# Ledger of designs, part 3: peptides against a protein of PDB entry 8RAJ

Target 1, 54 residues: chain A of PDB entry 8RAJ
Amino acid sequence: LPAENEDPDKAVVDLHRSPPKTKDPDLTPSGIIAKVKAGDMTQETARELLLAMR

## One batch from the design tools (peptide; aimed at target 1 P29 S30 R47 R54)

Design b1_p10_1_s1 (made by RFdiffusion4, then SolubleMPNN; its pose is not in this set)
Fold by OpenDDE base, seed 2:
Structure b1_p10_1_s1 (fold): chain B 54 residues (1-54), chain A 10 residues (1-10)
Amino acid sequence: as target 1 above (54 residues)
Amino acid sequence: EAEEALEELE
């Protein structure tokens, strides 16, 4: 029985599809500061991340 | 902004 419906268009992983800009709210400057205030991130790690975003 | 967040973190 022929396997009808391998949709060949679903196998094109567009390597140029910019990953959905899921602005990880956690990786925004404000999200980093919120994590520090919550105690979920150290001030040092936050400083390093923010410096890399400048 | 990353710069404003650095100033808040100091």
Scores: peptide ipSAE 0.583, ipTM 0.911, DockQ to the pose 0.618
OpenDDE base, seeds 1, 3, 4, 5: peptide ipSAE 0.567, 0.570, 0.569, 0.569; ipTM 0.908, 0.909, 0.908, 0.909

Design b1_p10_1_s3 (made by RFdiffusion4, then SolubleMPNN; its pose is not in this set)
Fold by OpenDDE base, seed 2:
Structure b1_p10_1_s3 (fold): chain B 54 residues (1-54), chain A 10 residues (1-10)
Amino acid sequence: as target 1 above (54 residues)
Amino acid sequence: DAEEALEELE
């Protein structure tokens, strides 16, 4: 039976892989304000997030 | 910035 070459290197979740700096546009001050304006975030939650970013 | 966004939110 051909040994399936399961490449063992594909299973290493590099825990040290810095999450891609996807500047989550949703976590920028302008992105937070845009969510509030869209009705996708409450003004209170936006205030708490912005205060934590200061 | 976060401070300008707080002022817009008030």
Scores: peptide ipSAE 0.593, ipTM 0.914, DockQ to the pose 0.638
OpenDDE base, seeds 1, 3, 4, 5: peptide ipSAE 0.577, 0.578, 0.576, 0.578; ipTM 0.910, 0.911, 0.910, 0.910

Design b1_p10_1_s4 (made by RFdiffusion4, then SolubleMPNN; its pose is not in this set)
Fold by OpenDDE base, seed 2:
Structure b1_p10_1_s4 (fold): chain B 54 residues (1-54), chain A 10 residues (1-10)
Amino acid sequence: as target 1 above (54 residues)
Amino acid sequence: DAEKALEELE
């Protein structure tokens, strides 16, 4: 019986893989303001996030 | 800049 090549590339989720610095455009000051303008974020939540980034 | 974004939000 042909040995099924179990591809051992089980993606070891390297927990130490620094999350790709996907500059989540949503976590930039400009991205936060864009979400508020789109109605996807409250002004209050945006204020809290921006204060935490200062 | 977060400070400039706060000023735009106020």
Scores: peptide ipSAE 0.590, ipTM 0.913, DockQ to the pose 0.632
OpenDDE base, seeds 1, 3, 4, 5: peptide ipSAE 0.573, 0.576, 0.574, 0.576; ipTM 0.910, 0.910, 0.910, 0.910

Design b1_p10_2 (made by RFdiffusion4)
Pose (drawn by RFdiffusion4):
Structure b1_p10_2 (pose): chain A 54 residues (1-54), chain P 10 residues (1-10)
Amino acid sequence: as target 1 above (54 residues)
Amino acid sequence: ELEELAEEAE
């Protein structure tokens, strides 16, 4: 509900920003398996990263 | 399967 909303002319275009990056671009396969064994990553995401590295 | 992929990647 638009109580006390911004101007109707599409002012203040500085919203919807994404959070900072929390990823590394390069890893060992052994490190991928270790992340799954530790419960810190799903087999889905781990397999996706290994398909990019093989 | 995931271990096989890791071996391939190594």

Design b1_p10_2_s1 (made by RFdiffusion4, then SolubleMPNN; from b1_p10_2 with E1D E7R)
Fold by OpenDDE base, seed 3:
Structure b1_p10_2_s1 (fold): chain B 54 residues (1-54), chain A 10 residues (1-10)
Amino acid sequence: as target 1 above (54 residues)
Amino acid sequence: DLEELAREAE
């Protein structure tokens, strides 16, 4: 059985990496709020991301 | 609030 190694490293938003100009729908303000509501992101990380988008 | 910060980041 191929273990679906869903690479957990692809979900870590590196705050220190210059944002690639990829419109990742998961990194929109609305996408960040959705991840917090789902329990997939902390409120602290979401706050830092949203402040860095200003 | 995070919802206010999200609206200000759009």
Scores: peptide ipSAE 0.528, ipTM 0.898, DockQ to the pose 0.655
OpenDDE base, seeds 1, 2, 4, 5: peptide ipSAE 0.526, 0.525, 0.525, 0.523; ipTM 0.898, 0.897, 0.897, 0.897

Design b1_p10_2_s2 (made by RFdiffusion4, then SolubleMPNN; from b1_p10_2 with E4K E10A)
Fold by OpenDDE base, seed 4:
Structure b1_p10_2_s2 (fold): chain B 54 residues (1-54), chain A 10 residues (1-10)
Amino acid sequence: as target 1 above (54 residues)
Amino acid sequence: ELEKLAEEAA
């Protein structure tokens, strides 16, 4: 059985590092809101990310 | 509101 190497490269978004201008759809304002709604991100983390994008 | 912050960040 091919081991699904789910490489959980969960991109640890270092909030203190200048957000790489990575076109990561998960780091768009809409993507952040979607993660909060899915329970994959806290509201506080989302707030900090959104404020950093401002 | 997170939704307002998201709108302002977009």
Scores: peptide ipSAE 0.530, ipTM 0.900, DockQ to the pose 0.609
OpenDDE base, seeds 1, 2, 3, 5: peptide ipSAE 0.526, 0.527, 0.529, 0.529; ipTM 0.900, 0.900, 0.900, 0.900

Design b1_p10_2_s3 (made by RFdiffusion4, then SolubleMPNN; from b1_p10_2, 3 letters changed)
Fold by OpenDDE base, seed 2:
Structure b1_p10_2_s3 (fold): chain B 54 residues (1-54), chain A 10 residues (1-10)
Amino acid sequence: as target 1 above (54 residues)
Amino acid sequence: DLEKLAEEAA
């Protein structure tokens, strides 16, 4: 079975270190919600990100 | 509600 290359570039969205680059498709509001639904982000982190984008 | 927050942030 091809080892799913877990793309090591799971950009750890460190909210405290990197301002959300508005151009990262993974950090759009929709992208954040998608990550939460996929189980790749906690609701708490998502809330903080979304509030910071407001 | 995260969906509401996402809509407000978009």
Scores: peptide ipSAE 0.525, ipTM 0.899, DockQ to the pose 0.604
OpenDDE base, seeds 1, 3, 4, 5: peptide ipSAE 0.521, 0.524, 0.523, 0.523; ipTM 0.898, 0.899, 0.899, 0.899

Design b1_p10_2_s4 (made by RFdiffusion4, then SolubleMPNN; from b1_p10_2 with E7R)
Fold by OpenDDE base, seed 1:
Structure b1_p10_2_s4 (fold): chain B 54 residues (1-54), chain A 10 residues (1-10)
Amino acid sequence: as target 1 above (54 residues)
Amino acid sequence: ELEELAREAE
């Protein structure tokens, strides 16, 4: 059985979690756009994140 | 556009 490598690095951005004090490169404006382009994030979630960063 | 929102969040 191929072990589905559940990539443990799918940072499920929990919008209800306090803003991570961690410099997660995946939570930068550019990182968010990259996830949307990769199909790993919806445009709606990306919009909410980018608005919360203002 | 998301790209505009991203630039305004930088």
Scores: peptide ipSAE 0.531, ipTM 0.898, DockQ to the pose 0.649
OpenDDE base, seeds 2, 3, 4, 5: peptide ipSAE 0.529, 0.530, 0.527, 0.528; ipTM 0.898, 0.898, 0.897, 0.898

Design b1_p10_3 (made by RFdiffusion4)
Pose (drawn by RFdiffusion4):
Structure b1_p10_3 (pose): chain A 54 residues (1-54), chain P 10 residues (1-10)
Amino acid sequence: as target 1 above (54 residues)
Amino acid sequence: EAEAALAELD
């Protein structure tokens, strides 16, 4: 509900910003398996990263 | 090593 909403002319275009990056671009396959064994990553995401590295 | 890691996941 638009109680005390911004102007109707589409002012203040500085919202919807994403959070900072929390990823590394390069890893060892052994490190991928270690992350799964530690419960810190899913087999889905781990397999996706290994398909990019093979 | 990447192929062996994929085989271990499967």

Design b1_p10_3_s2 (made by RFdiffusion4, then SolubleMPNN; from b1_p10_3 with A7E D10E)
Fold by OpenDDE base, seed 5:
Structure b1_p10_3_s2 (fold): chain B 54 residues (1-54), chain A 10 residues (1-10)
Amino acid sequence: as target 1 above (54 residues)
Amino acid sequence: EAEAALEELE
């Protein structure tokens, strides 16, 4: 039985950490919106992230 | 990109 332990700790975008220079698809505007639609991110956190990218 | 995503979030 492959327990896909997707470590839930890797999905926490630290808003106070300098944006990783990695093209994390989860840190793109589209990736942020996808997380909100999936219920993995709050609308408020998404708004703060997107405002910081503006 | 970020601006269009903000508009989708409203």
Scores: peptide ipSAE 0.576, ipTM 0.910, DockQ to the pose 0.632
OpenDDE base, seeds 1, 2, 3, 4: peptide ipSAE 0.572, 0.572, 0.575, 0.575; ipTM 0.909, 0.909, 0.910, 0.910

Design b1_p10_4_s2 (made by RFdiffusion4, then SolubleMPNN; its pose is not in this set)
Fold by OpenDDE base, seed 2:
Structure b1_p10_4_s2 (fold): chain B 54 residues (1-54), chain A 10 residues (1-10)
Amino acid sequence: as target 1 above (54 residues)
Amino acid sequence: EAEEALEELE
């Protein structure tokens, strides 16, 4: 029985599809500061991340 | 902004 419906268009992983800009709210400057205030991130790690975003 | 967040973190 022929396997009808391998949709060949679903196998094109567009390597140029910019990953959905899921602005990880956690990786925004404000999200980093919120994590520090919550105690979920150290001030040092936050400083390093923010410096890399400048 | 990353710069404003650095100033808040100091």
Scores: peptide ipSAE 0.583, ipTM 0.911, DockQ to the pose 0.618
OpenDDE base, seeds 1, 3, 4, 5: peptide ipSAE 0.567, 0.570, 0.569, 0.569; ipTM 0.908, 0.909, 0.908, 0.909

Design b1_p10_6_s1 (made by RFdiffusion4, then SolubleMPNN; its pose is not in this set)
Fold by OpenDDE base, seed 2:
Structure b1_p10_6_s1 (fold): chain B 54 residues (1-54), chain A 10 residues (1-10)
Amino acid sequence: as target 1 above (54 residues)
Amino acid sequence: DAEKALEELE
């Protein structure tokens, strides 16, 4: 019986893989303001996030 | 800049 090549590339989720610095455009000051303008974020939540980034 | 974004939000 042909040995099924179990591809051992089980993606070891390297927990130490620094999350790709996907500059989540949503976590930039400009991205936060864009979400508020789109109605996807409250002004209050945006204020809290921006204060935490200062 | 977060400070400039706060000023735009106020």
Scores: peptide ipSAE 0.590, ipTM 0.913, DockQ to the pose 0.632
OpenDDE base, seeds 1, 3, 4, 5: peptide ipSAE 0.573, 0.576, 0.574, 0.576; ipTM 0.910, 0.910, 0.910, 0.910

Design b1_p10_7_s1 (made by RFdiffusion4, then SolubleMPNN; its pose is not in this set)
Fold by OpenDDE base, seed 2:
Structure b1_p10_7_s1 (fold): chain B 54 residues (1-54), chain A 10 residues (1-10)
Amino acid sequence: as target 1 above (54 residues)
Amino acid sequence: DAEEALEELE
């Protein structure tokens, strides 16, 4: 039976892989304000997030 | 910035 070459290197979740700096546009001050304006975030939650970013 | 966004939110 051909040994399936399961490449063992594909299973290493590099825990040290810095999450891609996807500047989550949703976590920028302008992105937070845009969510509030869209009705996708409450003004209170936006205030708490912005205060934590200061 | 976060401070300008707080002022817009008030």
Scores: peptide ipSAE 0.593, ipTM 0.914, DockQ to the pose 0.638
OpenDDE base, seeds 1, 3, 4, 5: peptide ipSAE 0.577, 0.578, 0.576, 0.578; ipTM 0.910, 0.911, 0.910, 0.910

Design b1_p10_8 (made by RFdiffusion4)
Pose (drawn by RFdiffusion4):
Structure b1_p10_8 (pose): chain A 54 residues (1-54), chain P 10 residues (1-10)
Amino acid sequence: as target 1 above (54 residues)
Amino acid sequence: EAEEALEELE
């Protein structure tokens, strides 16, 4: 509900910003398996990263 | 190593 909303002319275009990056671009396959064994990553995401590295 | 790691996941 638009109580005390911004101007109707589409002012203040500075919203919807993403959070900072929390990823590394390069890893060892052994490190991928270790992340799964630690419960810190899903087999889905781990397999996706290994398909990019093989 | 990456292929072996994929087989281990399967």

Design b1_p10_8_s3 (made by RFdiffusion4, then SolubleMPNN)
Fold by OpenDDE base, seed 2:
Structure b1_p10_8_s3 (fold): chain B 54 residues (1-54), chain A 10 residues (1-10)
Amino acid sequence: as target 1 above (54 residues)
Amino acid sequence: EAEEALEELE
């Protein structure tokens, strides 16, 4: 029985599809500061991340 | 902004 419906268009992983800009709210400057205030991130790690975003 | 967040973190 022929396997009808391998949709060949679903196998094109567009390597140029910019990953959905899921602005990880956690990786925004404000999200980093919120994590520090919550105690979920150290001030040092936050400083390093923010410096890399400048 | 990353710069404003650095100033808040100091």
Scores: peptide ipSAE 0.583, ipTM 0.911, DockQ to the pose 0.656
OpenDDE base, seeds 1, 3, 4, 5: peptide ipSAE 0.567, 0.570, 0.569, 0.569; ipTM 0.908, 0.909, 0.908, 0.909

Design b1_p10_8_s4 (made by RFdiffusion4, then SolubleMPNN; from b1_p10_8 with E1D E4A)
Fold by OpenDDE base, seed 1:
Structure b1_p10_8_s4 (fold): chain B 54 residues (1-54), chain A 10 residues (1-10)
Amino acid sequence: as target 1 above (54 residues)
Amino acid sequence: DAEAALEELE
């Protein structure tokens, strides 16, 4: 089985590098909170994303 | 929603 090496770095949403694509399921409010809880996103980045989605 | 997620994050 090829371990799909999901580069853990591709899960980090950098607001400065890629505008939030409204189609990424990982950029839903629940997906953002899940990433923060996993340690894959900072609380500050999550706050900025969620404010932009409001 | 985004508002409920902000409240959970604070």
Scores: peptide ipSAE 0.579, ipTM 0.911, DockQ to the pose 0.661
OpenDDE base, seeds 2, 3, 4, 5: peptide ipSAE 0.577, 0.578, 0.578, 0.579; ipTM 0.910, 0.911, 0.911, 0.911

## One batch from the design tools (peptide; aimed at target 1 I33 L51)

Design b1_p11_1 (made by RFdiffusion4)
Pose (drawn by RFdiffusion4):
Structure b1_p11_1 (pose): chain A 54 residues (1-54), chain P 11 residues (1-11)
Amino acid sequence: as target 1 above (54 residues)
Amino acid sequence: EIEEEIEELLE
């Protein structure tokens, strides 16, 4: 509900910003398997990263 | 062992 909403002319275009990056661009396959074994990553995401590195 | 595990995960 638009109680005390911003102007109707589409002012204040500075919202919807994403959070900072929390990823590394390069890893060892052994490190991928270790992340799964530690429960810190899913087999889905781990397999996706290994398909990019093979 | 690690290589086998990587290949299994890639299947």

Design b1_p11_1_s1 (made by RFdiffusion4, then SolubleMPNN; from b1_p11_1, 4 letters changed)
Fold by OpenDDE base, seed 2:
Structure b1_p11_1_s1 (fold): chain B 54 residues (1-54), chain A 11 residues (1-11)
Amino acid sequence: as target 1 above (54 residues)
Amino acid sequence: DVEAEIERLLE
């Protein structure tokens, strides 16, 4: 039985595919606030992160 | 209020 020629070009992970913008939702201002509200981040750390993003 | 403090830092 002829092996189905799986076109090997479809397995080329387009290295130019912009990595899914893992907008780390945790590094957005809203994500930082959400972490503080959840108790997963201190207010001090949130402040430092927000200042670094400015 | 954490939210108000963060808002002031973003202004």
Scores: peptide ipSAE 0.590, ipTM 0.900, DockQ to the pose 0.189
OpenDDE base, seeds 1, 3, 4, 5: peptide ipSAE 0.575, 0.575, 0.576, 0.574; ipTM 0.896, 0.897, 0.897, 0.896; seed 1 fails the geometry check

Design b1_p11_1_s2 (made by RFdiffusion4, then SolubleMPNN; from b1_p11_1, 3 letters changed)
Fold by OpenDDE base, seed 3:
Structure b1_p11_1_s2 (fold): chain B 54 residues (1-54), chain A 11 residues (1-11)
Amino acid sequence: as target 1 above (54 residues)
Amino acid sequence: KTEEEIEKLLE
């Protein structure tokens, strides 16, 4: 299979590109609810976090 | 739906 030579010049990470603001998806209200549903967070901890975000 | 689920956790 021909390895498509990805042109190494397209891998120029623009060092001036501000790092994407990684909004931690785990600290959003929807991310907290998802963790509770998965069993990865207690309802009490989720309640405390959601109250602190108001 | 997400708002209703938040309200339920805050009861």
Scores: peptide ipSAE 0.360, ipTM 0.840, DockQ to the pose 0.688
OpenDDE base, seeds 1, 2, 4, 5: peptide ipSAE 0.347, 0.345, 0.346, 0.348; ipTM 0.836, 0.837, 0.836, 0.838

Design b1_p11_1_s3 (made by RFdiffusion4, then SolubleMPNN; from b1_p11_1, 5 letters changed)
Fold by OpenDDE base, seed 3:
Structure b1_p11_1_s3 (fold): chain B 54 residues (1-54), chain A 11 residues (1-11)
Amino acid sequence: as target 1 above (54 residues)
Amino acid sequence: DVDEEIDRLLE
């Protein structure tokens, strides 16, 4: 079975790093929801991100 | 549900 090399450089959204001024589609509310649904983000991290965008 | 909690945060 080919080991799916899931590239570990899936952008760990570091909450303590200044958000890159780039409209990362992954940092939109919809992108955050999509990551949680995919299992790529914890619900707690998603909550913190959504609160920081409010 | 995760969806309902996210919806409440976006309200």
Scores: peptide ipSAE 0.518, ipTM 0.880, DockQ to the pose 0.194
OpenDDE base, seeds 1, 2, 4, 5: peptide ipSAE 0.516, 0.517, 0.516, 0.515; ipTM 0.878, 0.880, 0.880, 0.877

Design b1_p11_1_s4 (made by RFdiffusion4, then SolubleMPNN; from b1_p11_1, 6 letters changed)
Fold by OpenDDE base, seed 3:
Structure b1_p11_1_s4 (fold): chain B 54 residues (1-54), chain A 11 residues (1-11)
Amino acid sequence: as target 1 above (54 residues)
Amino acid sequence: RTQEEIDRLLA
């Protein structure tokens, strides 16, 4: 398989780019829904949290 | 997101 020559100039990581802000996974809509499905949060609590994030 | 969409996601 021809190794796609990734242009080495595209691999220039901008050292001045601020690191991506780590979002707390427990406070994201997806994280809240996952907790409800796992039984770690009530549907009512999840509803209140999601409404507050609108 | 609408309230109806939230209710659907939690169902």
Scores: peptide ipSAE 0.327, ipTM 0.832, DockQ to the pose 0.079
OpenDDE base, seeds 1, 2, 4, 5: peptide ipSAE 0.319, 0.321, 0.324, 0.326; ipTM 0.826, 0.829, 0.830, 0.831

Design b1_p11_2 (made by RFdiffusion4)
Pose (drawn by RFdiffusion4):
Structure b1_p11_2 (pose): chain A 54 residues (1-54), chain P 11 residues (1-11)
Amino acid sequence: as target 1 above (54 residues)
Amino acid sequence: SVEEWLEEELE
């Protein structure tokens, strides 16, 4: 509900910003398996990363 | 396959 909303002319275009990056671009396969064994990553995401590194 | 290899490593 638009109580006390911004101007109707599409002012203040500075919203919807994403959070900072929390990823590394390069890893060992052993490190991928270790992340799954630690419960810190899903087999889905781990397999996806290994398919990019093979 | 990478899937089969990953399953083996997790055994």

Design b1_p11_2_s1 (made by RFdiffusion4, then SolubleMPNN; from b1_p11_2, 7 letters changed)
Fold by OpenDDE base, seed 3:
Structure b1_p11_2_s1 (fold): chain B 54 residues (1-54), chain A 11 residues (1-11)
Amino acid sequence: as target 1 above (54 residues)
Amino acid sequence: SVDAELDAALA
């Protein structure tokens, strides 16, 4: 069975680091909401990220 | 809903 390559480059979003000028589509409000819906992010973390982007 | 709560945080 081919090992599903879990892509190890899950960019750990460090909330304490100055937000890089991240054109990272995964860090858009829509991307954050999508992660919560997928169960990949807690609602609390999502709320904190969204508030920090405002 | 989770969606409504996230939308409220964006408002």
Scores: peptide ipSAE 0.474, ipTM 0.873, DockQ to the pose 0.121
OpenDDE base, seeds 1, 2, 4, 5: peptide ipSAE 0.348, 0.300, 0.261, 0.431; ipTM 0.832, 0.811, 0.792, 0.862

Design b1_p11_2_s2 (made by RFdiffusion4, then SolubleMPNN; from b1_p11_2, 7 letters changed)
Fold by OpenDDE base, seed 4:
Structure b1_p11_2_s2 (fold): chain B 54 residues (1-54), chain A 11 residues (1-11)
Amino acid sequence: as target 1 above (54 residues)
Amino acid sequence: SIDAELDEALA
């Protein structure tokens, strides 16, 4: 079975990881929504992140 | 609500 090269650079947005500095485009509201649309984040995770940013 | 905003954004 080909080893699925899990690209380690997929920043798994760990909700338990310290909120990345607000400069991370991946954690802007728009960036979060973009990840969900791309299938790289669940809507539930996005919801939690967006709540934590308020 | 965030849920509504997400729903709208993902629609």
Scores: peptide ipSAE 0.257, ipTM 0.797, DockQ to the pose 0.688
OpenDDE base, seeds 1, 2, 3, 5: peptide ipSAE 0.254, 0.254, 0.252, 0.252; ipTM 0.795, 0.798, 0.795, 0.794

Design b1_p11_2_s3 (made by RFdiffusion4, then SolubleMPNN; from b1_p11_2, 5 letters changed)
Fold by OpenDDE base, seed 3:
Structure b1_p11_2_s3 (fold): chain B 54 residues (1-54), chain A 11 residues (1-11)
Amino acid sequence: as target 1 above (54 residues)
Amino acid sequence: SVDEELEKALA
C-alpha cells in the first residue's frame, strides 16, 4: 500500500514507495496531534492517549 | 512533560 502522505494538497501517491507499514495514522502521536489541530479531538483526550503510549 | 510537548506541538 502506498504511504499515505496525508499532505492535504497533493496526495502524490508515490506508487514506488514501499507500502508504509499501515500504522493507523490516527493512532500515531502525529495523527493524534493532527486531530487536535483540526478540532476533531480535545487536548485532554490527546494527552491521555499520548501518556498511554509511553 | 507530555503537557509541554503537546503545547509546543499545538502552538
Scores: peptide ipSAE 0.365, ipTM 0.845, DockQ to the pose 0.616
OpenDDE base, seeds 1, 2, 4, 5: peptide ipSAE 0.365, 0.365, 0.365, 0.365; ipTM 0.843, 0.844, 0.844, 0.844

Design b1_p11_2_s4 (made by RFdiffusion4, then SolubleMPNN; from b1_p11_2, 6 letters changed)
Fold by OpenDDE base, seed 1:
Structure b1_p11_2_s4 (fold): chain B 54 residues (1-54), chain A 11 residues (1-11)
Amino acid sequence: as target 1 above (54 residues)
Amino acid sequence: SVDEELDALLA
């Protein structure tokens, strides 16, 4: 079976994952926006994350 | 700016 090269650099932000204990730079507002622009995150997911950070 | 983009995502 072709190993789907899951690009290890794509931090899949799982909303159901326990809040990261570590400051993940990808979970900052700027990091979230960058992922949306890159097409690596949907606008809806970004909105939910950003609202949860307030 | 990041703030403008944030506002656009939250709108």
Scores: peptide ipSAE 0.252, ipTM 0.796, DockQ to the pose 0.116
OpenDDE base, seeds 2, 3, 4, 5: peptide ipSAE 0.251, 0.245, 0.243, 0.249; ipTM 0.796, 0.793, 0.790, 0.794

Design b1_p11_3 (made by RFdiffusion4)
Pose (drawn by RFdiffusion4):
Structure b1_p11_3 (pose): chain A 54 residues (1-54), chain P 11 residues (1-11)
Amino acid sequence: as target 1 above (54 residues)
Amino acid sequence: TVEEWLEKELE
């Protein structure tokens, strides 16, 4: 509900910003398996990363 | 396959 909303002319275009990056671009396959064995990553995401590194 | 290799490594 638009109580005390911003101007109707589409002012203040500085919202919807994403959070900072929390990823590394390069890893060992052994490190991928270790992340799954530690419960810190799903087999889905781990397999996706290994398909990019093979 | 990468899937079969991963499953084996996880055993």

Design b1_p11_3_s1 (made by RFdiffusion4, then SolubleMPNN; from b1_p11_3, 7 letters changed)
Fold by OpenDDE base, seed 5:
Structure b1_p11_3_s1 (fold): chain B 54 residues (1-54), chain A 11 residues (1-11)
Amino acid sequence: as target 1 above (54 residues)
Amino acid sequence: SIDEELDKALA
């Protein structure tokens, strides 16, 4: 089976993962919203992430 | 609310 090219750029933001020390643009509120718009994240997951950042 | 802000941002 072809190795699913896990696009390393599609790092699934794990809510239980230690906050990245680096300002990952994908973990900013704007980045999260962009992922939802792109269909790469559900609105529910985005809500949970944004709540955790508040 | 966060839900309202998300809705606005996704509109």
Scores: peptide ipSAE 0.271, ipTM 0.798, DockQ to the pose 0.690
OpenDDE base, seeds 1, 2, 3, 4: peptide ipSAE 0.270, 0.270, 0.271, 0.268; ipTM 0.797, 0.798, 0.802, 0.797

Design b1_p11_3_s2 (made by RFdiffusion4, then SolubleMPNN; from b1_p11_3, 7 letters changed)
Fold by OpenDDE base, seed 3:
Structure b1_p11_3_s2 (fold): chain B 54 residues (1-54), chain A 11 residues (1-11)
Amino acid sequence: as target 1 above (54 residues)
Amino acid sequence: SVDEELDRALA
């Protein structure tokens, strides 16, 4: 059976592609705070994430 | 500050 040589040039990650707007509800400011209140995230990690979102 | 906002949200 001929091995379909998948053209290696199609794996070019377009570095100019806008990152998909991952609307992860768990990564919103309110979602982060909720995780801290639930004990699922440390306050320090929450601080770092919230700073990175600004 | 982010710290003050966190403190208020966690209080």
Scores: peptide ipSAE 0.246, ipTM 0.788, DockQ to the pose 0.699
OpenDDE base, seeds 1, 2, 4, 5: peptide ipSAE 0.238, 0.242, 0.238, 0.233; ipTM 0.780, 0.781, 0.779, 0.778

Design b1_p11_3_s3 (made by RFdiffusion4, then SolubleMPNN; from b1_p11_3, 7 letters changed)
Fold by OpenDDE base, seed 4:
Structure b1_p11_3_s3 (fold): chain B 54 residues (1-54), chain A 11 residues (1-11)
Amino acid sequence: as target 1 above (54 residues)
Amino acid sequence: SVDEELDEALA
């Protein structure tokens, strides 16, 4: 039986936490932009995340 | 700016 590794590790991006030095490709500027393009993130949330990384 | 990068990304 294929183990549905639904990795539920949706990294809860805490907008108030110091940007994790996470090598998480989904939390890079490019990863954030890719999520917005895919419709998986709002432009407002992306703006807040990118500003928090600056 | 972050706004310009988002505008370019969404254009």
Scores: peptide ipSAE 0.154, ipTM 0.718, DockQ to the pose 0.590
OpenDDE base, seeds 1, 2, 3, 5: peptide ipSAE 0.134, 0.144, 0.146, 0.146; ipTM 0.698, 0.711, 0.717, 0.714

